# Peptides against a protein of PDB entry 8BZL: the designs that were tried, part 208

Target 1, 228 residues: chain A of PDB entry 8BZL
Amino acid sequence: SYDRAITVFSPDGHLFQVEYAQEAVKKGSTAVGVRGRDIVVLGVEKKSVAKLQDERTVRKICALDDNVCMAFAGLTADARIVINRARVECQSHRLTVEDPVTVEYITRYIASLKQRYTQSNGRRPFGISALIVGFDFDGTPRLYQTDPSGTYHAWKANAIGRGAKSVREFLEKNYTDEAIETDDLTIKLVIKALLEVVQSGGKNIELAVMRRDQSLKILNPEEIEKYV
Target 2, 242 residues: chain B of PDB entry 8BZL
Amino acid sequence: SRRYDSRTTIFSPEGRLYQVEYAMEAIGHAGTCLGILANDGVLLAAERRNIHKLLDEVFFSEKIYKLNEDMACSVAGITSDANVLTNELRLIAQRYLLQYQEPIPCEQLVTALCDIKQAYTQFGGKRPFGVSLLYIGWDKHYGFQLYQSDPSGNYGGWKATCIGNNSAAAVSMLKQDYKEGEMTLKSALALAIKVLNKTMDVSKLSAEKVEIATLTRENGKTVIRVLKQKEVEQLIKKHEEE

## One batch from the design tools (peptide; made by RFdiffusion4, then SolubleMPNN)

Design b1_p21_3_s1 (from b1_p21_3, 9 letters changed)
Fold by OpenDDE base, seed 3:
Structure b1_p21_3_s1 (fold): chain B 228 residues (1-228), chain C 242 residues (1-242), chain A 21 residues (1-21)
Amino acid sequence: as target 1 above (228 residues)
Amino acid sequence: as target 2 above (242 residues)
Amino acid sequence: PMEERPLSEEERKELEEWLKK
């Protein structure tokens, strides 16, 4: 059966392993990204961390470089591989080109990596989608999304994971120039969007903020509650 | 070359990696391993199932492996797979030491192995490792640490956790009795015995069926010690008297 | 190698028996 093989075309032209990897993403925790005027915000649904689990080791938002951050939905182990390779590329770029990567560049790198795993013999696709945010050297905020197929697009706002549909519907209705007029409003928009799918309020949200010319900041629960 | 592709772990239509799930199921039937983090140390406690009288060498630890001077692990699952992974852990740690002239940080060692595990779930011609591991260690960055990893290549840090047989029940008991911030190594040892006594499918807990290792810091050095049978007997006796 | 599909009830029983050995 074509669906039980490596990534191959079905008779009707489907890459079932890619589609099934997308189903794995849909089972992942929800992540949301929003591009503001001078801010990019990533939010992730925190699954109830087991009482005895160290929260430090459960990071769904990670820095790829000083100017780029990524959230993902899907297989955590797969994500780690992608993150590590992306980090190496970011450093390599700094050494060879003497400038940090653009958000588009690193997204394209990740997308190319994913695509190769859809075409290479003896490999399955990565079971992850990613939201990649950051600032280009000119100070322009960027948000990109990539999926298991290796496709990528730029977004104003987007969501991935199990609650993505509901979050996207919310964003489509509520993402306006007025809603992102300030950094605080942008953060509030992300929180509100996540609250559509997260039942227990601000305690179950992880939020990362990157402002122009500033480092990535992960908000603590108290800071998040100020917006809820 | 095409024959190896048929043995690749692939996604189901529902987006599941069944070979990984089946490996995890197999681990659920393995001997119980516990890890508990304390303020002054960290411990591993493991069920010893293979007590063969005809074994020429009494392996001091069937399920607990020293990785380097600062880390040890316990394994639940396929023994042959465990041997491969524990050897790899030792090699990774040694290579790091040679390259950087300092011990590998605990989490980095865990992640390095987890990347290997992940690769065995993604690349053709390979099956997932049928092994979960508990890692105990000390480093200058985070002090005493406890980690768990599974066949998928996922890992997490824990204050207390369990893998293998009756792990869910053990974790429930640990959640009830673990006192955050107040756990001493002594209390952790007592807790380990308590949990093992309830979760091991044995009528009486005996020292012969339990392996315990502690990791502590003494005079600025990490000390990994496997408890002697007599020490384990004393712990069991103390529990029975309580 | 087990097929990458949900196990049938029969296959599950066989697996459970195998795991008990």
Scores: peptide ipSAE 0.000, ipTM 0.597, DockQ to the pose 0.076
Fold by OpenDDE base, seed 2:
Structure b1_p21_3_s1 (fold): chain B 228 residues (1-228), chain C 242 residues (1-242), chain A 21 residues (1-21)
Amino acid sequence: as target 1 above (228 residues)
Amino acid sequence: as target 2 above (242 residues)
Amino acid sequence: PMEERPLSEEERKELEEWLKK
């Protein structure tokens, strides 16, 4: 029965609620992450914002800390919960350890949170996948992905959401050392990857860039069009 | 019947814990992991399934985890559950070291985790972990050791065993070929390759699809080493020549 | 949705053997 907010094993060893959460992610807008040499780039498909909707409220790319940002695919409400908890953890870490979190650390925290929601009665899994990017204190750029199950891995490039398969296939063919040799080339790679699934060009892409020792920068549509 | 399957941690009328049984079924679909105890060391051999070109870290070890200086484990089952359990193992081992100023005995670490697993089968509001583990280690009490644990919280010491896909067939092969008292690490490695070649649903065994770790003692210290791809290739080649 | 069913007798025996190990 679909009505049970309990993640249990099927006779065949499946966690259906986790699988269904993954289906929720597949219905989400496409997000792409690429790690360059000294840059990390996130791109997200913009849903046609209703004319009356404040564009500022539909940000799919969020800062978790000064050195870490996240894009997600799936349930926006679920994402807010994860983002808020991650932000609190980042601040707590700074206070207790006196250093910012590593990208791996905060990814592992988020992953563990997600996993717990797959094992707790009365709770459903989070219906989100996330791309988490940033810089470690040593200046190393990082990209991680996490899924509704709580799995996580480090990536050079990856995609999540409805167009993820096509975007990943593009990235597998086009991600080379030459393609990420410069910051501009890395940005161009992300835009090209998203254009595989986005029909209306640069106007329907949200793009964020984080460079070493710099805060998250969201590119405006005019800046994106320069790369198209 | 549906009522008993949908509720966590309850007995059926027949006295069965279906959620534990179903968790074990999940493990049966996971990649194969082998453990073999030798006179001069212990090894883990595991199937590597997640080979993706865009992965940042070539997982030298996808399924094999170092727990402390004297122990490692391999996992079969749900990856996220495995990550939680392996992290817990590391924490338990670290807390013990801090408290007693000596490494935790191998069996005590295994037992501590098994108690956690068991609790997830008994207390309401939780599902069993969908993970089995193989543990390899060395301590001053029993020397080289190999353990297996399952979702129920049960564990046992082994000379050789297998978890994951085709584990029953692998165990049968190990029983036939394992020579008690005469097993060297070298022979154990050869046996691991032989068994994996037959149990993995692949036409040809490749080094990319296999990860192997060995635990040995050198100069009074435990050495845990993941074999390089070239070393695994050599083992496969030797097996093909036999 | 896959219907929840008890394990077959064969599956049960395999599980019992696993638990005895």
Scores: peptide ipSAE 0.019, ipTM 0.506, DockQ to the pose 0.049; fails the geometry check
Fold by OpenDDE base, seed 1:
Structure b1_p21_3_s1 (fold): chain B 228 residues (1-228), chain C 242 residues (1-242), chain A 21 residues (1-21)
Amino acid sequence: as target 1 above (228 residues)
Amino acid sequence: as target 2 above (242 residues)
Amino acid sequence: PMEERPLSEEERKELEEWLKK
């Protein structure tokens, strides 16, 4: 069967392994990204950290560079590979070009990496989607989304993972210029969006914010509760 | 080429990596291994299944491997795969030491192996390793540490965890009895015996069927010690008296 | 939590049938 082969086209023009990788993403914890005026916000559904698990090792939001961070949905081990390569590229870019990467640049790099794994013999696609947020050197906030196929697009707001449909529907209704007028409102929008799919309130949300000319800040549960 | 492609770990229509799941199933049939982090040390306890009287080599540890001076691991799953992975861990640790003139941080060693495991789930002609590992270690960054890794290349840090046969039941027991912030190595050893006694389908727990290793700090050095059979017997006896 | 889990016997049988296809 075509679906059991390395990523090949079906008679109908489908790349089944890519589609199946997208199904793997849909089983992942929900992540949401929102671009504000002067802020980018990532939120992730905290799966109930198993009692006795170290929370430090269960991070779904990571910095790629000082100006770029990423959340993902899907296979954690696959994500680690992508993150490591992206970090190396960010550092390499700083050394060779003497400027930090643009959010688009690093997104394109990640997308290209994913695409290569859909076309290379003996490789399966990455089972991850990613939300990549940050600031370009000119201070412009950016949000990009990538999928297992290696496609990428810029977004105002988006979601990936299990609850992505519901979160996107919420964002489509509630993302307005007024809703992102301030940093606090933008953060509130992300929290509200995640609460559409997260049952236990603010305690089950991981939230990261990046403001212009500031490093990635992960909010503590108490800070999150202030916005609920 | 086509036959190797058929063995490549691929996604199911539902987005599952069945070869990884099968590897995990194989691990579920392996002897139980547990790890417990304490304030003053960390331990591994493992079930010995192959007690062959004719084994010439008194293997001090069948399932517990010293990786370097600061780390050890226990393995559940395919022995041959375990040997390959433990050898790789030792090589990675040694290369790091040579390159940086300091011991590899615990999490970094775990991650390096996990990247290898992940690669065996993504690259053609390879199958996942049928092995889960528990890692115990000490480093200057985080002190005493316990990690678990699986065939997918996922890993996590734990205060206490279990792999192999009846691991779910063991984890449940650990969750009930583990006291965060108050766990001493002595208490951890007692807890290990308690959990093994309930998870091993043996009428009576014997020291011959249990391996225990402790990792402690003495005089600014890491000490990895496999408990002697007599010491394990004493732990079992204490548990039976309680 | 582990993203992957051991298959049930039913799931295993289904998969075996799927692989024979």
Scores: peptide ipSAE 0.013, ipTM 0.606, DockQ to the pose 0.526; fails the geometry check

Design b1_p21_3_s1 (from b1_p21_3, 9 letters changed)
Fold by OpenDDE base, seed 4:
Structure b1_p21_3_s1 (fold): chain B 228 residues (1-228), chain C 242 residues (1-242), chain A 21 residues (1-21)
Amino acid sequence: as target 1 above (228 residues)
Amino acid sequence: as target 2 above (242 residues)
Amino acid sequence: PMEERPLSEEERKELEEWLKK
């Protein structure tokens, strides 16, 4: 059975392992990304931290570089591998090219990595999708999405994970130039989008904001509640 | 679905990694290991299952391994896999120390091993390690720490947790009795005994069947100590008197 | 460092239920 093999084409042209990896992503916590005018915002659904778990170790948003951050949905361990490689590449790029990576560049790097794992014998696909946001050196905000197949696209707004469909539907209706006119409105849009699938408001949302020429800021629950 | 019992870890149609799940199942049948973080230290408590009277070397620590001067771990699962991973942990820690002339941060050591674990879930010709680990340690960044890792390469920090047999019940008990901010090492030891007494499939808890290690700070140095059998007996006795 | 989170209690329960089948 082709679904039991390494990533190979089925007779009907399906890469089942890639599709199944996408199913793993769909089981992941919801993440949303929105590109504003001078801001990029990532929001993720907080999984209920078990009692006695250190919340510090449950982060789903990470910096790849000073100008790029990533949220993911799917297998956390797989994500860590991708993140680590991306971070190394970002640093390598700075050393070699003497400029930070563009968001597209690092996205393409990640996408290429994922693609290789779909084509290499003896490897399974990464069970993750990622939202990659940041600023190019010219100050342009960017949002990209990657999936287990290694495809990537630029977005104005997008979502991944279990609630992605509902969040995307919300964003399709509510993402307007007016809705992202200010940084605060953009943040509010992300929160509202997540609230479509996340219960109990700001306590179950992790939010990261990167403004133009500023470092990544993780909002605390109190800051999030101000937007609710 | 039995049809995904292949040697190579692949995704099921539902996006599950059955080989990882099966590895976790194997861990569920292993001896219980507990970790508890206190304000003044951290401890591991592990069930000893293989008490052979004829064993010439009573390995004082069958389940608890010192990794370096600042970290120890306990293992639940396949012993051979555990040996490989614990050796790797020691090597990683040693390489770091040699390279940077300082001890490896606790989380960094955990992460390094977790990346290895993850790799064994992704690359063909390999199976997941059938091992979960609890890590205790101290570093200058976060102080006393407790981590748990599983066959997937996932990990997390904990105030208290359990792996192995009856881990769910143990975790439930820990959740009930763990007093955040007020946990002393002494109280943690008592809690460990309490939980083990209830979760181990033994009529009476004996010191022979329990390994306990504590990690403390004394005079700016980390001290890892495996409790002597007599000390464990005293803890058990105190618990029985309560 | 991107910190890995442990399996949620729900995920653990699902796994346990699966293992019982």
Scores: peptide ipSAE 0.009, ipTM 0.598, DockQ to the pose 0.083; fails the geometry check

Design b1_p21_3_s2 (from b1_p21_3, 10 letters changed)
Fold by OpenDDE base, seed 5:
Structure b1_p21_3_s2 (fold): chain B 228 residues (1-228), chain C 242 residues (1-242), chain A 21 residues (1-21)
Amino acid sequence: as target 1 above (228 residues)
Amino acid sequence: as target 2 above (242 residues)
Amino acid sequence: PMELRPLTEEERRRLEEWRAA
């Protein structure tokens, strides 16, 4: 007999399925996000693609809209569902409101989606955390994080996944106004932060940048090595 | 004795989806399926385990399914689950064709099914599909393509890969012998036979125990062909002479 | 694809507790 999956409170007030989903996130590859002055940068630990695997099918950073992109840690299949729903919402918003979503709006949408999956009978939580970055219509760069519980907050910089603690500690020490003074310095900060947990240098990093009024740009390995 | 959790797919304390892992393990005991991408085509090779002489159709494909004019797949795992998924693939492809008046891109079809697979890992009252698939196809966007998907709803593109019994050993062999950029369909066929001969739990490889399909482009059209037994025999013979 | 590995002793213990619940 297949019982309905139920996320319920423990006697001490814990939602175990949410906590266990957070453990799934901690097993995920590390992702980092940094908000600069006029740039947002996402970096993800890129494990060596298996020999004979097509690299194009292994992406951890994706666009949600022209002004918003997302990195995640945790279950890739779960992430795909969230990404697709977020993309639909971004397009719907453009059609109905005639403006692109704010980064906060789409984050809240994703967070609400996650939260519903923690409360609805017959559903399990999403096994993902996400870093959502982009620009609001006014040109303000934004960084948000969300977790399996559906909580979300705005950040200057943050990290998720296996190496998140070490990366955050690095960012706490090194994130200054001087360190993000230029786009290049901001990119360098992200790379340095990831190198705290990623071995073998820039070859194992996927990096994406979004500048004001520009589309998402994925940096190639050669471009990344210039910052190392 | 492996104790299997009979509950709906939920997270373990360690953040693992054990029902998905168990489904993947079950697939490891299924018949071997290989996929190899070549410069001039793509192929699937699958082990036939059920050779019943009493079947009315002497020439049937047990494990290789045509999905549309541009795509085929092979399956490893539970046959009934495979039938459901292959039917769904066909329906998705047909609906897309009707809606857009063009064939569905290969990766989009794979993704659509993978989203279904994922749903069966997330919603209560469902179990994961006990099936992995290899997909071969051609589209105008990426040309010849090979994909693999598993019960979790994950997928990836491959130059060569294997699912089912002894898949790890097969993949290791493919890594050794696959020549990137120089793989012809002819060479791919030879490689498939070589790998199957070593990975199948048979003393001698026979044509009756192997299904092979090729996908090529001829005159601007995709051609999906299941090799005749005689053709497979020739491939085996050639391998034995080497 | 999901990678399979042997369970640690701690993971086994926790899994058994989870299955019993």
Scores: peptide ipSAE 0.020, ipTM 0.594, DockQ to the pose 0.324; fails the geometry check
Fold by OpenDDE base, seed 3:
Structure b1_p21_3_s2 (fold): chain B 228 residues (1-228), chain C 242 residues (1-242), chain A 21 residues (1-21)
Amino acid sequence: as target 1 above (228 residues)
Amino acid sequence: as target 2 above (242 residues)
Amino acid sequence: PMELRPLTEEERRRLEEWRAA
């Protein structure tokens, strides 16, 4: 009955609640991140928003700070908690250190938060993976991925959620220096990657772009269609 | 100490939070609540099930709660849980007002409660709240708003939605009849009656079994009004004549 | 958003098996 406890080791050394949280992530909508030369792009699968639902309230890509944004797969409510904590930390860092966070720093913070929820009594793991992207103060684009365990790594490109395997396979084949030579090509790569798992084209994709020294831009459907 | 851990909402092997799903199933058996956003206002309509003649206090509203001067909510699910959450909403709104000397934005109040709901799905020794809420409000940022939240702590903004018994059928009807950009509060009220008449398992819709509240703006102030029984009767009569 | 749908009979059976394990 180890899988019925909060987060404890099985006899085989497994943390079942962490593994099961990873299964929750796999049920989430697909998110993809790609690091270009001077651009970072996040793409998310839009589930058909119910006709009467306000699209404004269904955002899977959010800013953590002016220089950092995040996409997630898994439990939306869990993600909101993580996002809020991360935003507070970003602001706190600006006040205490007088500089914006590095993408690695805020990723490590999020990872540490997740990890604590895997060890804390009376808490379950967060049912989310996150793609965290942005620019460091030196203008270097960064992409990190973190999972329910609190593990994190830097990536050139990665995907999370239900279509992640297919998207990753696509990226492994198509991510080349030539494919990211320009901002437009990088955006096109993300769209093509998502189209491996998203039916009916650009209308079902949310895309966010962060360029060097620029704020996060969410592309409208018309802008996305130009790349399809 | 260990006995409370067994009641913790945990992931299934398939990555599901069954306690949250069960809470949502419980809400499906609750009385129907509708919310409709119009150009000139927003409304809540709720089924009243507990008509006990021996109740000393005629509660004007069993299922619709005023949260502050700019927001109200309706609840579907466990009444005791609803009371706790509605009280918390009021406290959050008041604390914000005291701290910032302005009313809390609608979405911020919704998210604050949703964070609490989420916590009850994540922390040991707690069960999910067996309550879904519809929120209506006005703020200077987005004007009239309608939100729905569930036991998971998820929420969304809506033009029209339904929670509780026969909610899926109600939502289907709302999708068919809701005219985007052309919805007046008057037409929204008529639509609410139409949907309730079809979704409530009653032979005849009566004003005693329906609570309706409207939120409007008059002279730069939010007005939250619970319709009188006579007004609801007139709406029902008008629907029957059509 | 996890669309919460009623548990299918099969899912309920799996849940019961999981609870019994």
Scores: peptide ipSAE 0.019, ipTM 0.597, DockQ to the pose 0.502; fails the geometry check
Fold by OpenDDE base, seed 4:
Structure b1_p21_3_s2 (fold): chain B 228 residues (1-228), chain C 242 residues (1-242), chain A 21 residues (1-21)
Amino acid sequence: as target 1 above (228 residues)
Amino acid sequence: as target 2 above (242 residues)
Amino acid sequence: PMELRPLTEEERRRLEEWRAA
């Protein structure tokens, strides 16, 4: 059966392993990204941290560089591999080019990595989608999304994971220039979007904010509750 | 043997890595391992299943492995896989020490192995390791630490956790009895015995069937100690008297 | 993320079916 092979085309032209990897993503915790005017915001559904688990080890948002951060949906172990390679590339770029990566550049790097794992014999696709946000050196906020196939696109707002459909529908209705007019409104938009699929408010949301010329800030639950 | 599916790990139609799940199932049949973090130390407690009278008792630890001066682990799952992974942990730790002239941070060691585990779930001609590990350690960054990793290459930090047979029941008991902020190593040892007594499929818990290691700090040095059988017997006796 | 837990009977059945197919 073609669906049981390493990523090969079916007679009807499907890459079943890629499609199945996308199903793994759909089972992942919901992540949302929104590009504001001078801010980028990532929000992730916190899985209920098991009692006695250290919350520090359950982060879904990570920095790739000072100007780029990533949220993901799907297989955490797969994500770690991608994150590590992306971090190495970001540092390498700084050393070789003497400038930080653009958000597009690092997204393309990640996408190319993913694509290679869909075409290489003896490898399975990465079971992750990612939202990659940050600022280019010119101060332009960017949001990109990648999937297991290695495709990537730029977005104003997007969502991935189990609640992605509902969140996207919300964003399609509510993402306006007015809704992102201020940093606070942009943050509020992300929180509201996540609340479509996340129960119990701010306690179950991880939120990261990157403002222009500022470092990534992870909001604490109390800070999140102020926007709810 | 179905245990050693030589097929590349692939996604199911539902987006599941069944070979990883199967590896996890195999671990569920392995001997129980517990880890408990205390304020003044961290411990591992493991079930000894292979008590052969003819085994030279000289190998004091069947399931608990010292990794370096600051870390130890216990293993649930396929013994051969465990040996490979524990050796790799030691090598990683040694390489780091040689390179940086300081001990590897606990989480970094765990992560390094988890990346290897993950690779065995993604690359062709490999099967997942049929092993879960508990890691105990101390470093200057986070102090005493307890981690768990599984065949997928996922890991997490824990205050208390269990792997292997009856792990779900053990975790439930730990959740009930673990007192956050008040856990001493002494109380953790008592809790470990309590949980093992209830989760091991034995009529009576004996010191021969339990291996316990503690990690403490003394005079600014990490001390990893495997408890002697007599010490374990005393812990069991105290539990029976309560 | 995959959590360490025993497979349910249904999951085992599905796994076997998937392997047999």
Scores: peptide ipSAE 0.017, ipTM 0.597, DockQ to the pose 0.430; fails the geometry check

Design b1_p21_3_s2 (from b1_p21_3, 10 letters changed)
Fold by OpenDDE base, seed 2:
Structure b1_p21_3_s2 (fold): chain B 228 residues (1-228), chain C 242 residues (1-242), chain A 21 residues (1-21)
Amino acid sequence: as target 1 above (228 residues)
Amino acid sequence: as target 2 above (242 residues)
Amino acid sequence: PMELRPLTEEERRRLEEWRAA
């Protein structure tokens, strides 16, 4: 069966393993990214952490460098591999070029990595999509998305995971210059977008904010509740 | 038969490379891309399928890529594969420029990529690239040029050609309407619109769904220009009036 | 009407000569 072959073309021109990897992403927790004027915001649906799990180990938003962060949907183990390689590349770039990576550069690196895993018969595709946010050296906020196929694009706002369709529909209606006029409004937009698919309010949302020349800040539940 | 479908880069008993054929089938489902060579320039015209409101940059060119100062390409097929190949083209062109202190000849750039494509059809453990490309360029050896390459690594120079969805029908139309030796860039643009209007599965052709780039020579320099939406609208309007 | 096919080397040469003229 073509579905068991490692990333070969079907007779009708489909790469089933890539399509199935996209289905794995759709089963993942929802993640949202929004670019504001001077802020980038990531929001992720918290799975009910089992009472005995250390909450610190379930972070779905990770820093790649001081100026770049990533959220993902899909296979957590696959994401860890991508994150580690991206971190190494960010550090290597600083050493060789003497400047931090641009958000586009590191996105392209991740995308190329994913694409290579779709072309080797000894490897399956990564079962993850990623939202990559940050600031370029000139202070421009950026948001990129990448998929299991290795495609990537720049976005004003986007969503990935199981609730992505509903969240994107919300963002298409509500993303305006007025809605992102301030940092607080941008954060509110992300929270409202996630509430379209997340049950039980702010307790089930992880939010991270990056402002110009600032490190990634993860909001605590109390801070999130102020925006609801 | 299942054994030949599951293994990359092997011949069937009939001498067919099924994975290459299936890669070509994938390209048949991609958006249409046209290339037309004129006396005073060369153009690419491509179908734009992905218009999303939340995209940060309105991709002025989703499917047309500048390779260097003298060359551009359009792609039909798997976008991620296309990104890898277009990046490789840029790197090859840059390395050549650094080594020889002159731009790479158009055909040499095309052949270098075709060798890579071919290798992915011959060496085990990798699938073919699911991408066809059209290349437009200018060099001092052959002037304005148009090339096509496919997943097998085959390529050819063309006066006009098409890849992607309904490519066979488009090529047939180009054969009928292409006037050898009399093709101006203006007439080529009109022909591109005519062919796209008939080959795109759209009731009405709109400027939002079409990307066009032209390559010309001005004052001894190559100029690659992506047409503005207003210019494309004017071309469509002119076609509707005929 | 010349069929839309790959240009021969001779056709390329003629095209170049025409453009240089």
Scores: peptide ipSAE 0.014, ipTM 0.486, DockQ to the pose 0.016; fails the geometry check

